# Ledger of designs, part 196: peptides against a protein of PDB entry 4GXB

Target 1, 277 residues: chain A of PDB entry 4GXB
Amino acid sequence: VPTEEVSLEVLLSNGQKVLVNVLTSDQTEDVLEAVAAKLDLPDDLIGYFSLFLVREKEDGAFSFVRKLQEFELPYVSVTSLRSQEYKIVLRKSYWDSAYDDDVMENRVGLNLLYAQTVSDIERGWILVTKEQHRQLKSLQEKVSKKEFLRLAQTLRHYGYLRFDACVADFPEKDCPVVVSAGNSELSLQLRLPGQQLREGSFRVTRMRCWRVTSSVPLPSGSTSSPGRGRGEVRLELAFEYLMSKDRLQWVTITSPQAIMMSICLQSMVDELMVKKS

## One batch from the design tools (peptide; made by RFdiffusion4, then SolubleMPNN)

Design b2_p27_7_s4 (from b2_p27_7, 11 letters changed)
Fold by OpenDDE base, seed 1:
Structure b2_p27_7_s4 (fold): chain B 277 residues (1-277), chain A 27 residues (1-27)
Amino acid sequence: as target 1 above (277 residues)
Amino acid sequence: MLFPSAEELERIQKELEEALKNLEEAL
């Protein structure tokens, strides 16, 4: 691709548009720096954020596809998909809420975390009680962003990334589940017929290994889900988990976001390794 | 059908969200 100056749109978690002028040859870090400059985010805070490829749903929600890698050209990555539903999103890229303290010291960092947190609450990624909702609303009305974040940090699934509903083979085969990644775990929320809502916690420290596999369904299987055309790739995330002492069990999640799930797992492991050093 | 449709999964997600909300409010 010839090197040309282009206007690239990057979205914040709340859907706010940030337009940056970049070169088609600019790599992910170059684009991230351009976004930071546009927002007046200090250089020392750039490392707390990443660019993600997402698919925008009809309702405006984002389905995370993957994190953009360092060697990628964001302009090419998004335009090559030839669909307007794909967007680039800026989001925080750490898991431990302790790092919020560093980011919150800066006005721009504070605003980014606040916007992301508000969006995550509104989208139901962060769960709140009625009382908590009242308190959050009061803090919003007072425009107390720091206090809002401090309260939000105590909420269930704060800092988690929630995926689209998918299917797992745990606890039963072909079980519909909602997967969320955060706090060094995969949380699987599910409700079996006639049962109450359940949550399974899979800590990354108890995962021996994981893998992503892709397969093309054979035409003979009548699983004509009308929406998946003949030949759509099926993605699965499988991990081997220590269920009890000396008992390993494979758990498989079938999801088009399997790649993103694996990225989250690796990212959580990497962060844990940094803390141990 | 062995696997729910995308539309059905979306419905299930909404139902789960409501159920979770109710659960959190009950706590």
Scores: peptide ipSAE 0.020, ipTM 0.546, DockQ to the pose 0.019
Fold by OpenDDE base, seed 5:
Structure b2_p27_7_s4 (fold): chain B 277 residues (1-277), chain A 27 residues (1-27)
Amino acid sequence: as target 1 above (277 residues)
Amino acid sequence: MLFPSAEELERIQKELEEALKNLEEAL
């Protein structure tokens, strides 16, 4: 792509559009800085956010595809897909809610976290009881963003990224699951036949290793994912998990978001390493 | 952005179960 000045649209979690003028040759950090400048986000807070490639669903929800890497050209990355459903989204890129304290000290940072949190609640990524809803609504009406976030930080799956429904081989083969990443874990929500909805927690600290594989199903092969045509690339995330003392077991998740899941795992591990140093 | 009603939140939270059900039926 020739180097030229373009208007690039970057979305916030709530769908708010931020238009920035950048070069087609600008790398991810350059674009991120442009977005920060447009929002009046101070430079010292830029590192708490990242740009993500997402697919906007018909209902307006975002399916996260991957985090844009430093070497990427965001304009090229999004436009090369030749589909308007793909967007670039700004979102916080840390997992520990303790880092919210740094971001919340700034008005713009506070607003970004607030907007993201409201969106996550509205999309059902964060689970809320009736009583919690009442409290959150009251705080919202009072325009108490800090208090809203403090309450939200206590909610189930606060700070998690929820993926589209997919399939795992645990606890049984071809089990439908909804995976969420956060708090140094993968949460697998599932319902077995005749059973109630349950949640399994896979802590990254108990993962010995993980990998993403891509394969092309054989024409005669069964598809384990609804809507997937024969011959389409199948992505899988497999991790070896310490189920109990001295008992390792492989768990495989089949999902088009397997890459994003692996990025989340690595990001969570990296953050834990920083905390230990 | 309008904060959803309690009823809407309940609906959205149930979508998880529906999504799982749809996958189960498709397998």
Scores: peptide ipSAE 0.093, ipTM 0.687, DockQ to the pose 0.019
Fold by OpenDDE base, seed 2:
Structure b2_p27_7_s4 (fold): chain B 277 residues (1-277), chain A 27 residues (1-27)
Amino acid sequence: as target 1 above (277 residues)
Amino acid sequence: MLFPSAEELERIQKELEEALKNLEEAL
């Protein structure tokens, strides 16, 4: 692709558009720096955020596809898909809420975290009780962003990334699940027939390994996942989990977002390693 | 952006449950 100056749109979690002038040859970090500059985010806080490729749904929700890698050219990555549904989103890229303390000391960082948190609550990614909702609303009305975040940090699935409904082979074969990644775990929410909604927690520290596989379903046999045409690439995330002492079990999640899930797992592991060092 | 109402949050949770149900029925 010839090097040209272009206007690139980057979205915040709340859908706010940030337009940046970049070169088509600018790599992910270059674009991220441009976005930071546009937002007046200090250089020392850039590392707390990343650019993600997402697919915007009809309802405005984002389906995260993957994190943009360092070698990528964001303009090319998004435009090559030839669909306006694909967007680039800026989001915080750490998992431990302790890092919020560093970010929220800056006005711009605080605003970014606040906007993301509000969006995550609005989309139901963060679970809120009636009482918590009342408190959050009060804080929002007072425009107390710091206090809002402090309360939000205590909420269930704060900082989690929620994926689209998909299928897992746990606890039963072909079980519909909603997967969320955060707090060094994969959370699987599911409802079996005749049962209440329940959540399974898979801590990354108990995962021996994981892998992503792609396959093309054969025309003949297996239950096409709802909404995928016959012949579409099927992605699976499989991880080997220590269920109990000396008992390993494979769990497989079938999802178009399997790649993103694996990226989340690696990112969570990497962060844990940094904390131990 | 307006903070969703408690009722809206409840709706979102119900929608999640329905999505799971629909997926189950489609399998």
Scores: peptide ipSAE 0.023, ipTM 0.603, DockQ to the pose 0.019
Fold by OpenDDE base, seed 4:
Structure b2_p27_7_s4 (fold): chain B 277 residues (1-277), chain A 27 residues (1-27)
Amino acid sequence: as target 1 above (277 residues)
Amino acid sequence: MLFPSAEELERIQKELEEALKNLEEAL
């Protein structure tokens, strides 16, 4: 792609548009810095955020595809897909809510976290009871962003990234699940026949390894997952999990977001390593 | 953005459950 100046649209979690002038040859960090400058986010807070490639769904929700890597050219990465549904989104890129304290000290950082949190609640990523909703609404009406976030930090799945519904082979083969990543775990929400919705937790510290595989399904008489046509690429995240003492078991999640899931796993592990240092 | 109502949040949770159900039925 020839190097030229372009206007690039970067979205916040709430869909707010940030337009930045960048070069087509600008790498991810360059674009991130441009976005930060446009928002008046201090340089020392840039590291708390990342750029993500997402697919905007019909309802306006985002399906996260992957984090943009350092060597990538965001303009090329998004435009090469030749679809308007793909967007670049700015989102916080840490897991421990303790880091919110650093970000919240700045007005812009506070606003970013607030907007993200509101969006996550609106989209049902953060689970909220009726009473909690009432409290949050009251705080929102009072424009008490800090207090809003403090309450939100106590909510179930705060700071989690929720994926689109997919399929896992646990606890049963071809089990529909909703996966969420956060708090150093993969949370699998599922409903077995005749049962209520329940949640399974897979802690990253008990994962020996994980991998992403890509395959093209062979023609078979078996029912495929909804939305997967014949010949479509199938992505799977498989991780080997320590179920009990000396008992390792592979768990496989079939999802178009398998890559993003693996990125989340690595990111959570990396953060844990930083905390131990 | 306008904060969703409590009813809307409940709807979202129900939709999630229904989505899981639909996937189950489709398999």
Scores: peptide ipSAE 0.022, ipTM 0.606, DockQ to the pose 0.019

Design b2_p27_8_s1 (from b2_p27_8, 10 letters changed)
Fold by OpenDDE base, seed 5:
Order: structure tokens, then sequence, then C-alpha cells
Structure b2_p27_8_s1 (fold): chain B 277 residues (1-277), chain A 27 residues (1-27)
């Protein structure tokens, strides 16, 4: 791609569009800096955010594909997909809510966290009770962003990324689940017929290993799961988990977002390592 | 030269994507 100046659209979590003028040859960090400058985010806070490739659904929801890499060219990456469904999204890229304190000290940082949190609640990524929802709405009406975030930080799955509904072999084969990543864990939520919502919590510290695999389904005529075209690559995330003392068990998640899940796992591990050093 | 730098960036982009894919295969 020839080097030229282009207008690149970067979305916030709430769908707000940030237009930046960049070069086609600008790397991820260059684009991130341009977005920060456009938003008036100070340089010392840039590191708390990352750019993600997402697929925008018809309802405006984002399906996270992957994090953009350091030496990647965001313009090339997004345009090469030749689909308007793919977008670049700015989101916080840390897991520990303690880092919110640093970001919230700045007006722009506060606004970004607020917008992200509101969106995550609206999308059901953060789980709220009726009473909590009432309290949050009251704070929104007062435009008390700091207080809103403080309350939100106490909520279930605050700071988690929620994935599209998928399938796991836990607790039983072919269980429909909703996976969320955050707080150094994968949360697998499922509702079996006639049963209450169940959650399996898998802490990364108890994962011995994990892997992503791909397979091409044989064109067997019958098991077209609705929405998977014939010949679509099936991705799986498998991890070996310490269920109890000296008892390891493999858990396998079948999801088009298996790669993104793996990225989250690695990111959570990396953050834990930084905290221990 | 500017052209050399651009070519380097292109190569790094391709390498980054390749390394990412390879890393996922090794996992």
Amino acid sequence: as target 1 above (277 residues)
Amino acid sequence: SEEEELELRRKRHEEALKLFEELLKLL
C-alpha cells in the first residue's frame, strides 16, 4: 500500500466515532497516539489503552476479534478484510481495577472509563441487580462519573470482556455457554433446561496450559450448526485445569473467538507477572 | 531513505502477523 494520508475511524466502546488523520504506514502506536491527541488524552495515560479489531453486529454490539499488535499497520489490517463490519475500537487494556485510579485522575481518562463502563453495563457484560441499576441510573442523571465508576467497580464482571455465545464440553459435552474473561479468570456461564444460571470460574493460576486449535469440519450434510457456513474453520480453546489436588482436567471451548480468548489469557498472565515483580 | 523506512514498516507488519499466527499454532 502506498504511503498516503487517510482518515481512519476509531470507535469508543459506546460507538462514538473518533476520526484521525494518519498515514497508511502508521503503526499501532502511531494510531493510538493520534487518537489520544484527538481526545486530548495525556501521553502518560496512552499505555492504559489498546486498539482492538472488532466485528460490529447488526445491533451495534462488538465481537472482539483480536488486539492489534505493536508493529501492525491498523489501516492495512482493517481495510484488508474488505468488510465494513470490521472496526477498530479503543478500550482499556488492563485488568486490575486499581489502575482505574491512575486513569480517573484525568478528565479524558475518566470520560473514557465512564463511557466504556456504561456501554458494558448496557450490553450486559457487567451484571447488575435491579437496585444496582437504579443506583447507577441515578448517578448517570447526576453526571457523577467518579461515583458511577466506584460503584461499578464493585459489580460482578466489572472489567470483563464478554464473548459471543459458544459451546464448551464442560460440565457436559456440547453445553451452550457464555464466556467472559477478567480478574485473572475465564467465567463460563450456562443455563441448562429447568435450572438456574450456573457459572464455572477458571482461574488462570490453576491452568497448567492452554492452546488454540483449528479444524475444518468435514462436509457432513447434517450438522450445519446455524450460522456456520460449510467449510468454516472451527476454532477451539482448550486448557488443562487443576480441578482439585492432583486432578487435572481438560476443558475445551469451541468458539470463533478462541484466539481472542487466548490473547486475554496471556494478557492476564502478563499483568500478574508484572504485579509479582 | 523514506522508501526504505516504509518498506521496513511493511515487513514488520507482515512479520508481526506471521509471528502472531505461529505463536497461536505453538500453543
Scores: peptide ipSAE 0.179, ipTM 0.770, DockQ to the pose 0.040
Fold by OpenDDE base, seed 4:
Structure b2_p27_8_s1 (fold): chain B 277 residues (1-277), chain A 27 residues (1-27)
Amino acid sequence: as target 1 above (277 residues)
Amino acid sequence: SEEEELELRRKRHEEALKLFEELLKLL
């Protein structure tokens, strides 16, 4: 792609569009800096955010594809997909809510966290009770962003990234699950027929290893999922988990977002390592 | 040169993407 000045659209979690003029040759950090400048986000807070490639679903929800890497060219990455459903999204890029304190000290940072949190609640990524929802709405109406965030920080799955519904082999084979990543864990939520909602928590500290695999299913006549055409690549995230003392068990998640899940795992591990250092 | 830098960036971009593609292919 020839080097030229282009207008690039970057979305916030709430769908707000940030238009930045960048070069086609600008790397992820360059684009991030341009977005920060457009938003008047201080330089020292840029590192708390990242750019993500997402697919916008019909309902306007975002399916996270991956984090943009440091040497990627965001304009090229998004345009090469030749589909308008793919977007670049700005989102906070840390897991420990303690870092919110740093970001919230700035008006722009506060606004970004607020917008993200509101969106996460609206999308059901953050789990709220009816009473909590009422309280949050009240704070939102009062435009009390700090108090809103403080309350939100106490909520279940605050700071988690929720993935699209997928399948896991835990607790049983071919179990439909909703996976969320956050707080140094993968949360697998499932509702079996006639049963209450169950959650499996898999702490990254108890994962011996994980891997992403890709396979092309052989055309088995029983394509159980109507939407997967014959020959579609199947992505899986498998991790070996310490279930109990000296008992390791593999858990496999089948999801087109397996890569994103692995990115989250690595990111959570990296953050934990920084805290220990 | 500016052209060399551009080429370098292009190469790095491709390398970055290849990591994801290879993860998809090796799988």
Scores: peptide ipSAE 0.206, ipTM 0.787, DockQ to the pose 0.064; fails the geometry check
Fold by OpenDDE base, seed 1:
Structure b2_p27_8_s1 (fold): chain B 277 residues (1-277), chain A 27 residues (1-27)
Amino acid sequence: as target 1 above (277 residues)
Amino acid sequence: SEEEELELRRKRHEEALKLFEELLKLL
């Protein structure tokens, strides 16, 4: 791609568009800095956010594909996909809510966290009771962003990234699940016929290892799931988990977002290591 | 030169993507 000045669109979690003028040769950090400048986010807070490649679904929700890498060229990456469904999204990139305190001290940081949190609640990524929802709405009406965030920080799955519905082999084979990553864990939520919602919590500290595999399904006459084109790659995330003392068990998640899940796992581990240094 | 730097950035971009793909194969 020739080096030229281009207008690049970066979205916030709520769909707000941030247009920045960048070079096609600008790396991820360069683009992030441009976005920060456009938003008037101070330089010392840039590191709390990252750029993500997402696919915008029909309902406007984002399916996270991956985090953009340091030496990656965001413009090239997104345009090479040749689909308008792919977007670049700015989102906070840390897991520990304690870091919110640093970000919230700045007006722009506060606004970003607030917008993200509102969006996550609206999308059902953060789980709320009826009473909590009422309280949140009251705070939203008062435009009390700090108080809103403080309440939100206490909510179930605050700070989690929710993935698209997929399949796991836990607790039994071919279970439909919704996976969420956050608080140094993978949460697998499932509802079996006639049963209440169940959640499996898998702490990263109890994962011995994990891997992502790709396979091309053989053209077997078996029911291609609706929307899978002939020859679509199947991705799986498998992790070996310490269920109890001296009992390791493999858990496998079949998902197009297996890569993103693995990125989240590594990111959570990295953050824990930084804290324990 | 600016051209060399641009080429380097392009190479690094490609390498980053390749590493990502390779990571998927190795895992």
Scores: peptide ipSAE 0.190, ipTM 0.779, DockQ to the pose 0.042
Fold by OpenDDE base, seed 2:
Structure b2_p27_8_s1 (fold): chain B 277 residues (1-277), chain A 27 residues (1-27)
Amino acid sequence: as target 1 above (277 residues)
Amino acid sequence: SEEEELELRRKRHEEALKLFEELLKLL
């Protein structure tokens, strides 16, 4: 791609568009800095955010594909897909809510966290009770962003990234699950026939290892799940988990977002390592 | 040179993406 000045659209979690003028040769950090400048986010807060490649669904929801890499060229990456459904999204890139304190000290940082949190609640990524929802709405009406965030920080799955519905082999084979990553865990939510909603919590500290694999399904006759074209690559995330003392068990998640899940796992591990150092 | 830098950036971009492409193709 020739080096040219281009207009690049970066979205916030709530779908707000940030247009930045960048070079096609600008790397991820360059684009991130441009976005920060456009938003008046101070330089010392840039590191709390990252750019993500997402697929926008028909309902406006974002399916996270991956984090943009350091030496990646965001304009090239998104345009090469030749589909308008792919977008670049700015989102906070840390897991520990304690880092919110640093970001919230700045007006722009506060606004970004607020917008993200509102969106996450609206999308059902953050789980709320009826009473909590009422309280949040009241705070939103008052535009009490700090108080809103403080309440939100106490909510279930605050700071989690929710993935599209997929399949896991836990607790049983071919279980439909909704996976969320956050708080140094993968949360697998499932509803089995005749049962209440169940959640499996898999702490990264109890994962011995994980891997992503891809396979091309052989045209086996019968189980055409309607949404997977016969030729689509099947991605799986498998992790070996310490279920109990001296009991390791593999758990496999089949998802197009397996790569993103692995990125989240690594990111959570990295953050934990930083905290321990 | 500016041209060399641009070429380097292109190469690094390609290298960065290869990691994901390999996962998609081989795994």
Scores: peptide ipSAE 0.192, ipTM 0.777, DockQ to the pose 0.065; fails the geometry check

Design b2_p27_8_s3 (from b2_p27_8, 11 letters changed)
Fold by OpenDDE base, seed 3:
Structure b2_p27_8_s3 (fold): chain B 277 residues (1-277), chain A 27 residues (1-27)
Amino acid sequence: as target 1 above (277 residues)
Amino acid sequence: SEEEELELRRKRYEEGLKLFEELLKRL
């Protein structure tokens, strides 16, 4: 791709558009810096955010595809997909809510966290009771962003990324699950026929290893699994988990977001390592 | 007390699971 000046659209979690002028050859960090400059985000806070490639669903919700890596060219990465559904989104890129304190000291940082949190609540990524929702709405009406965030930090799945419904082999083969990543875990929520909602909490500290694999289903004539088109690449995230003392078990998640899940795992591990040093 | 805090966390967890069940029905 020839090096040219282009206008690139970057979205906030709430769908707000940030237009930046960049080169087609600008790498992820260059674009991130441009976005930060456009928002007046201080340089020392840039590291708390990342650019993500997402697919915008029909309802306006974002399905996270991957974090844009350092070597990527965001303009090329998004435009090469040749679909208007794909967007670049700015989001916080840390897991421990303690880091919110650093970010929210700045007006722009506060606004970004607030917008993200509101969006996460509206999309059901953060779970709230009716009473909590009322309290949050009251704070929102008062435009008390700091208090809003403080309350939100206490809510279930605050700071989690919620993935689209997918399939896992835990606790049984071909179980429909909703996976969420956060708080140094993968949360697998499922409902088996005739059973209550169950949650599997898989702490990253108990994962021995994980891997992402891709496969192309053979055109077998008979059992087209309902909903998967012929020839679609199947992505899987598999991790080996310490279930109990000296008992390792593989858990496999089949999801188009397997790559993003693995990125989350690595990111959570990296953050834990930083805290331990 | 630590026990009260644990109970509070448990209740919140259970409430969250119920909410998620409703969400799963919509998927």
Scores: peptide ipSAE 0.021, ipTM 0.434, DockQ to the pose 0.022
Fold by OpenDDE base, seed 4:
Structure b2_p27_8_s3 (fold): chain B 277 residues (1-277), chain A 27 residues (1-27)
Amino acid sequence: as target 1 above (277 residues)
Amino acid sequence: SEEEELELRRKRYEEGLKLFEELLKRL
C-alpha cells in the first residue's frame, strides 16, 4: 500500500468518533498516539488503552474481533476487510480495577473510563440491580464521574468484556452460552430449558492450558445449525480446567470470537504475572 | 530518509504478518 495521509476513524466504546490524520503506514502505536493526542490524553496513560478491531452489528453493538497488534497497520487492517461494519475501537486494556485509580487522576482518562462504563452498563455487560441502577442514574445526572465509577467498580462483571452468544459443551453438549472475560476468569452464563440462569466461573489460575482450533465443517447434511452457512470456518476455544482436586476437565467453546477470547485469557494471565512480580 | 522509514515499517509489518500467520497455523 502506498504511503498516503489518510483520515482514520477510531471509535470510543460509546460510539463517539475520533478522527485522526495518519499515514497508511503508521503502526498501531502511531495511531494510538494520534488518538491520544486528539483526546489530549497524557502520554503516560496511553499504555492503559488499546485499539481493537470490532464488527459493528446492525443494532450498533460491537463484536470484538481482536486486539490490534503492534506490528499492524490499523488503516490497512480495517480497510482490507472491505466492509464498513469493521471499526477500530479504543478501550481500556487492563483488567484489575486498581489501575482505574491511575487513569482517573487525569480528566481525559476519567472521561474515557466513564464513557466506557456507561456504555458497558447500557449494553448489559455490567449487571446492575434496580437499586444500583437508580444510584447510577442519580450519579450520572449529577455528572459525578468519579463516584459513578467507584460504584460501578463494585458491580457484577465490571471490567468484563462480553462476547456474542455462542455454544459450549458445558455443562451439557451444545449449550447456548454468553461468555464474558474479566477478573481473571471466563464467565459462562447459560439458561437451560426450564432452569434458572446459571453462571459458570472459570478462573484462569485453574486453567492448565487452552487452545484455539479452526475447522471447516464437513458437509454432513444433518446438523445445519441454521445460521452457519455451508463452509464457514468454525473456531473453538478449548481449555483444560481444574474442576476439583486432581480432576481436570476440558471445556470447549464454539465461537467466531474464540481468538478474541484467547487474547483475553493471555492478557489476563500476563497482567497477573506483572502483579506477582 | 522517508523512504528508509517506509521500508522499515513495511518490513516490520511483513514480519508481523508472518508471525501472525504462524500463530494462526498453530491454532
Scores: peptide ipSAE 0.007, ipTM 0.291, DockQ to the pose 0.039; fails the geometry check
Fold by OpenDDE base, seed 5:
Structure b2_p27_8_s3 (fold): chain B 277 residues (1-277), chain A 27 residues (1-27)
Amino acid sequence: as target 1 above (277 residues)
Amino acid sequence: SEEEELELRRKRYEEGLKLFEELLKRL
């Protein structure tokens, strides 16, 4: 792609569009700075956010593909896919809700966190009871963003990234699960027939290692993954987990978002290391 | 409206959970 000035669209979590004029050769940080400037986000808060590549579903929901890396050219990364379904999204890039305190003291930061949180609740990424929903709605009607966030911070899966339905070999082989990443864990949720939603928690501190693999299933093989055609590339995230004292077990998640899951794991580990240093 | 979209999203989420139940029944 020749170096030229282009208009690039970046979406917020709620689908709000931010148009920025950038060069096709601008790297991820350059584009992020342009977005921040457009939003009047202070420079010292830019580091709390990242750009993500997502696939927009028909209903407007986002399926996160990956975090854009420092060396990438966002314009090229998104346009090279040659599909209008792919978008660039701005989202907070830290996991510990304590960092919200720094961000929400700024008007723009507060608005970004608020919009993201509202969207996450609307999409069911954050779990709420009927009473909590009523309280949140009341606060939203009053436009009490700080109070809204304070309440939201106490909710189950606040700050988590929810993935599309996929398959895992836990608790049993070929089990349909919903994976969410947050609070230094992978949450695997499942609902057995006639039962309530159950959650398996896998803390990153108990993961010895993880890896992503890709394979092409044989044409004769039954597609165990919902929505995948025969012969499509299969991605898997496998991690070795300390299930109990001195007992390691491999857990494997089969998902098109396996790469994004691994990015989340690394990001959570990195944040923990920063806190310990 | 924003409220209508919210309700739609919640419904989609619930439908997704039902799909899991159906898939589990096939195992």
Scores: peptide ipSAE 0.017, ipTM 0.433, DockQ to the pose 0.019
Fold by OpenDDE base, seed 2:
Structure b2_p27_8_s3 (fold): chain B 277 residues (1-277), chain A 27 residues (1-27)
Amino acid sequence: as target 1 above (277 residues)
Amino acid sequence: SEEEELELRRKRYEEGLKLFEELLKRL
């Protein structure tokens, strides 16, 4: 692609648009720096955020596709898909809420976390009680951003990414599940026939390994997950999990977001390694 | 109190599960 100056739209979690003038040859970090500059985010806080490729759903929600890699050219990556549904989103890229303290020290950082958190609550990624919701709304009305975040940090699935509904083979074949990644785990919400809703917590520290695979379903195959067109590439995330002492079991999640899930797993592991040092 | 905090967590959990139940029904 020839080097040209272009206008690139980057969205915040709440859909706010940030327009930056970049070169088509600018890599992910270059674009991230441009976005940071546009927002007046200090250089020392840039590392707490990343650019993600997402698909905007009909309701305006974002389905995360993947994190943009360092070698990528964001303008090319998003435009090559030839669909207006694909967007680039800025989001925090750490998992431990302790790092919020560093980001919140700056006005711009605080605003970014606040906007993201509000959006995550509105989208149901962060789970709240009715009373908590009332408290949060009160703080929002008062524009008490720090207090809002402090309360939000105590909420269930704060800092998690919620994925679109999908299918897993655990505990039974073809179980409908909702997966969320955060706090060094995959949380699986599922309902089995004749059973109540259950939650499974799969800690990354108990995952021996994981892999992503792709396959093309055969027309006669019964493996059609809801929402997938026949003939589309089927993505699966499989991880080998230590269920109990000396008992390893594979769990497979079938999802178009399998790649993003694997990215989250690696990112959580990486962060744990940093904290361990 | 610790007990109050636990109760709050329980309520949060239950409401969270309800939300996910609705999502699961869409599959």
Scores: peptide ipSAE 0.020, ipTM 0.446, DockQ to the pose 0.021

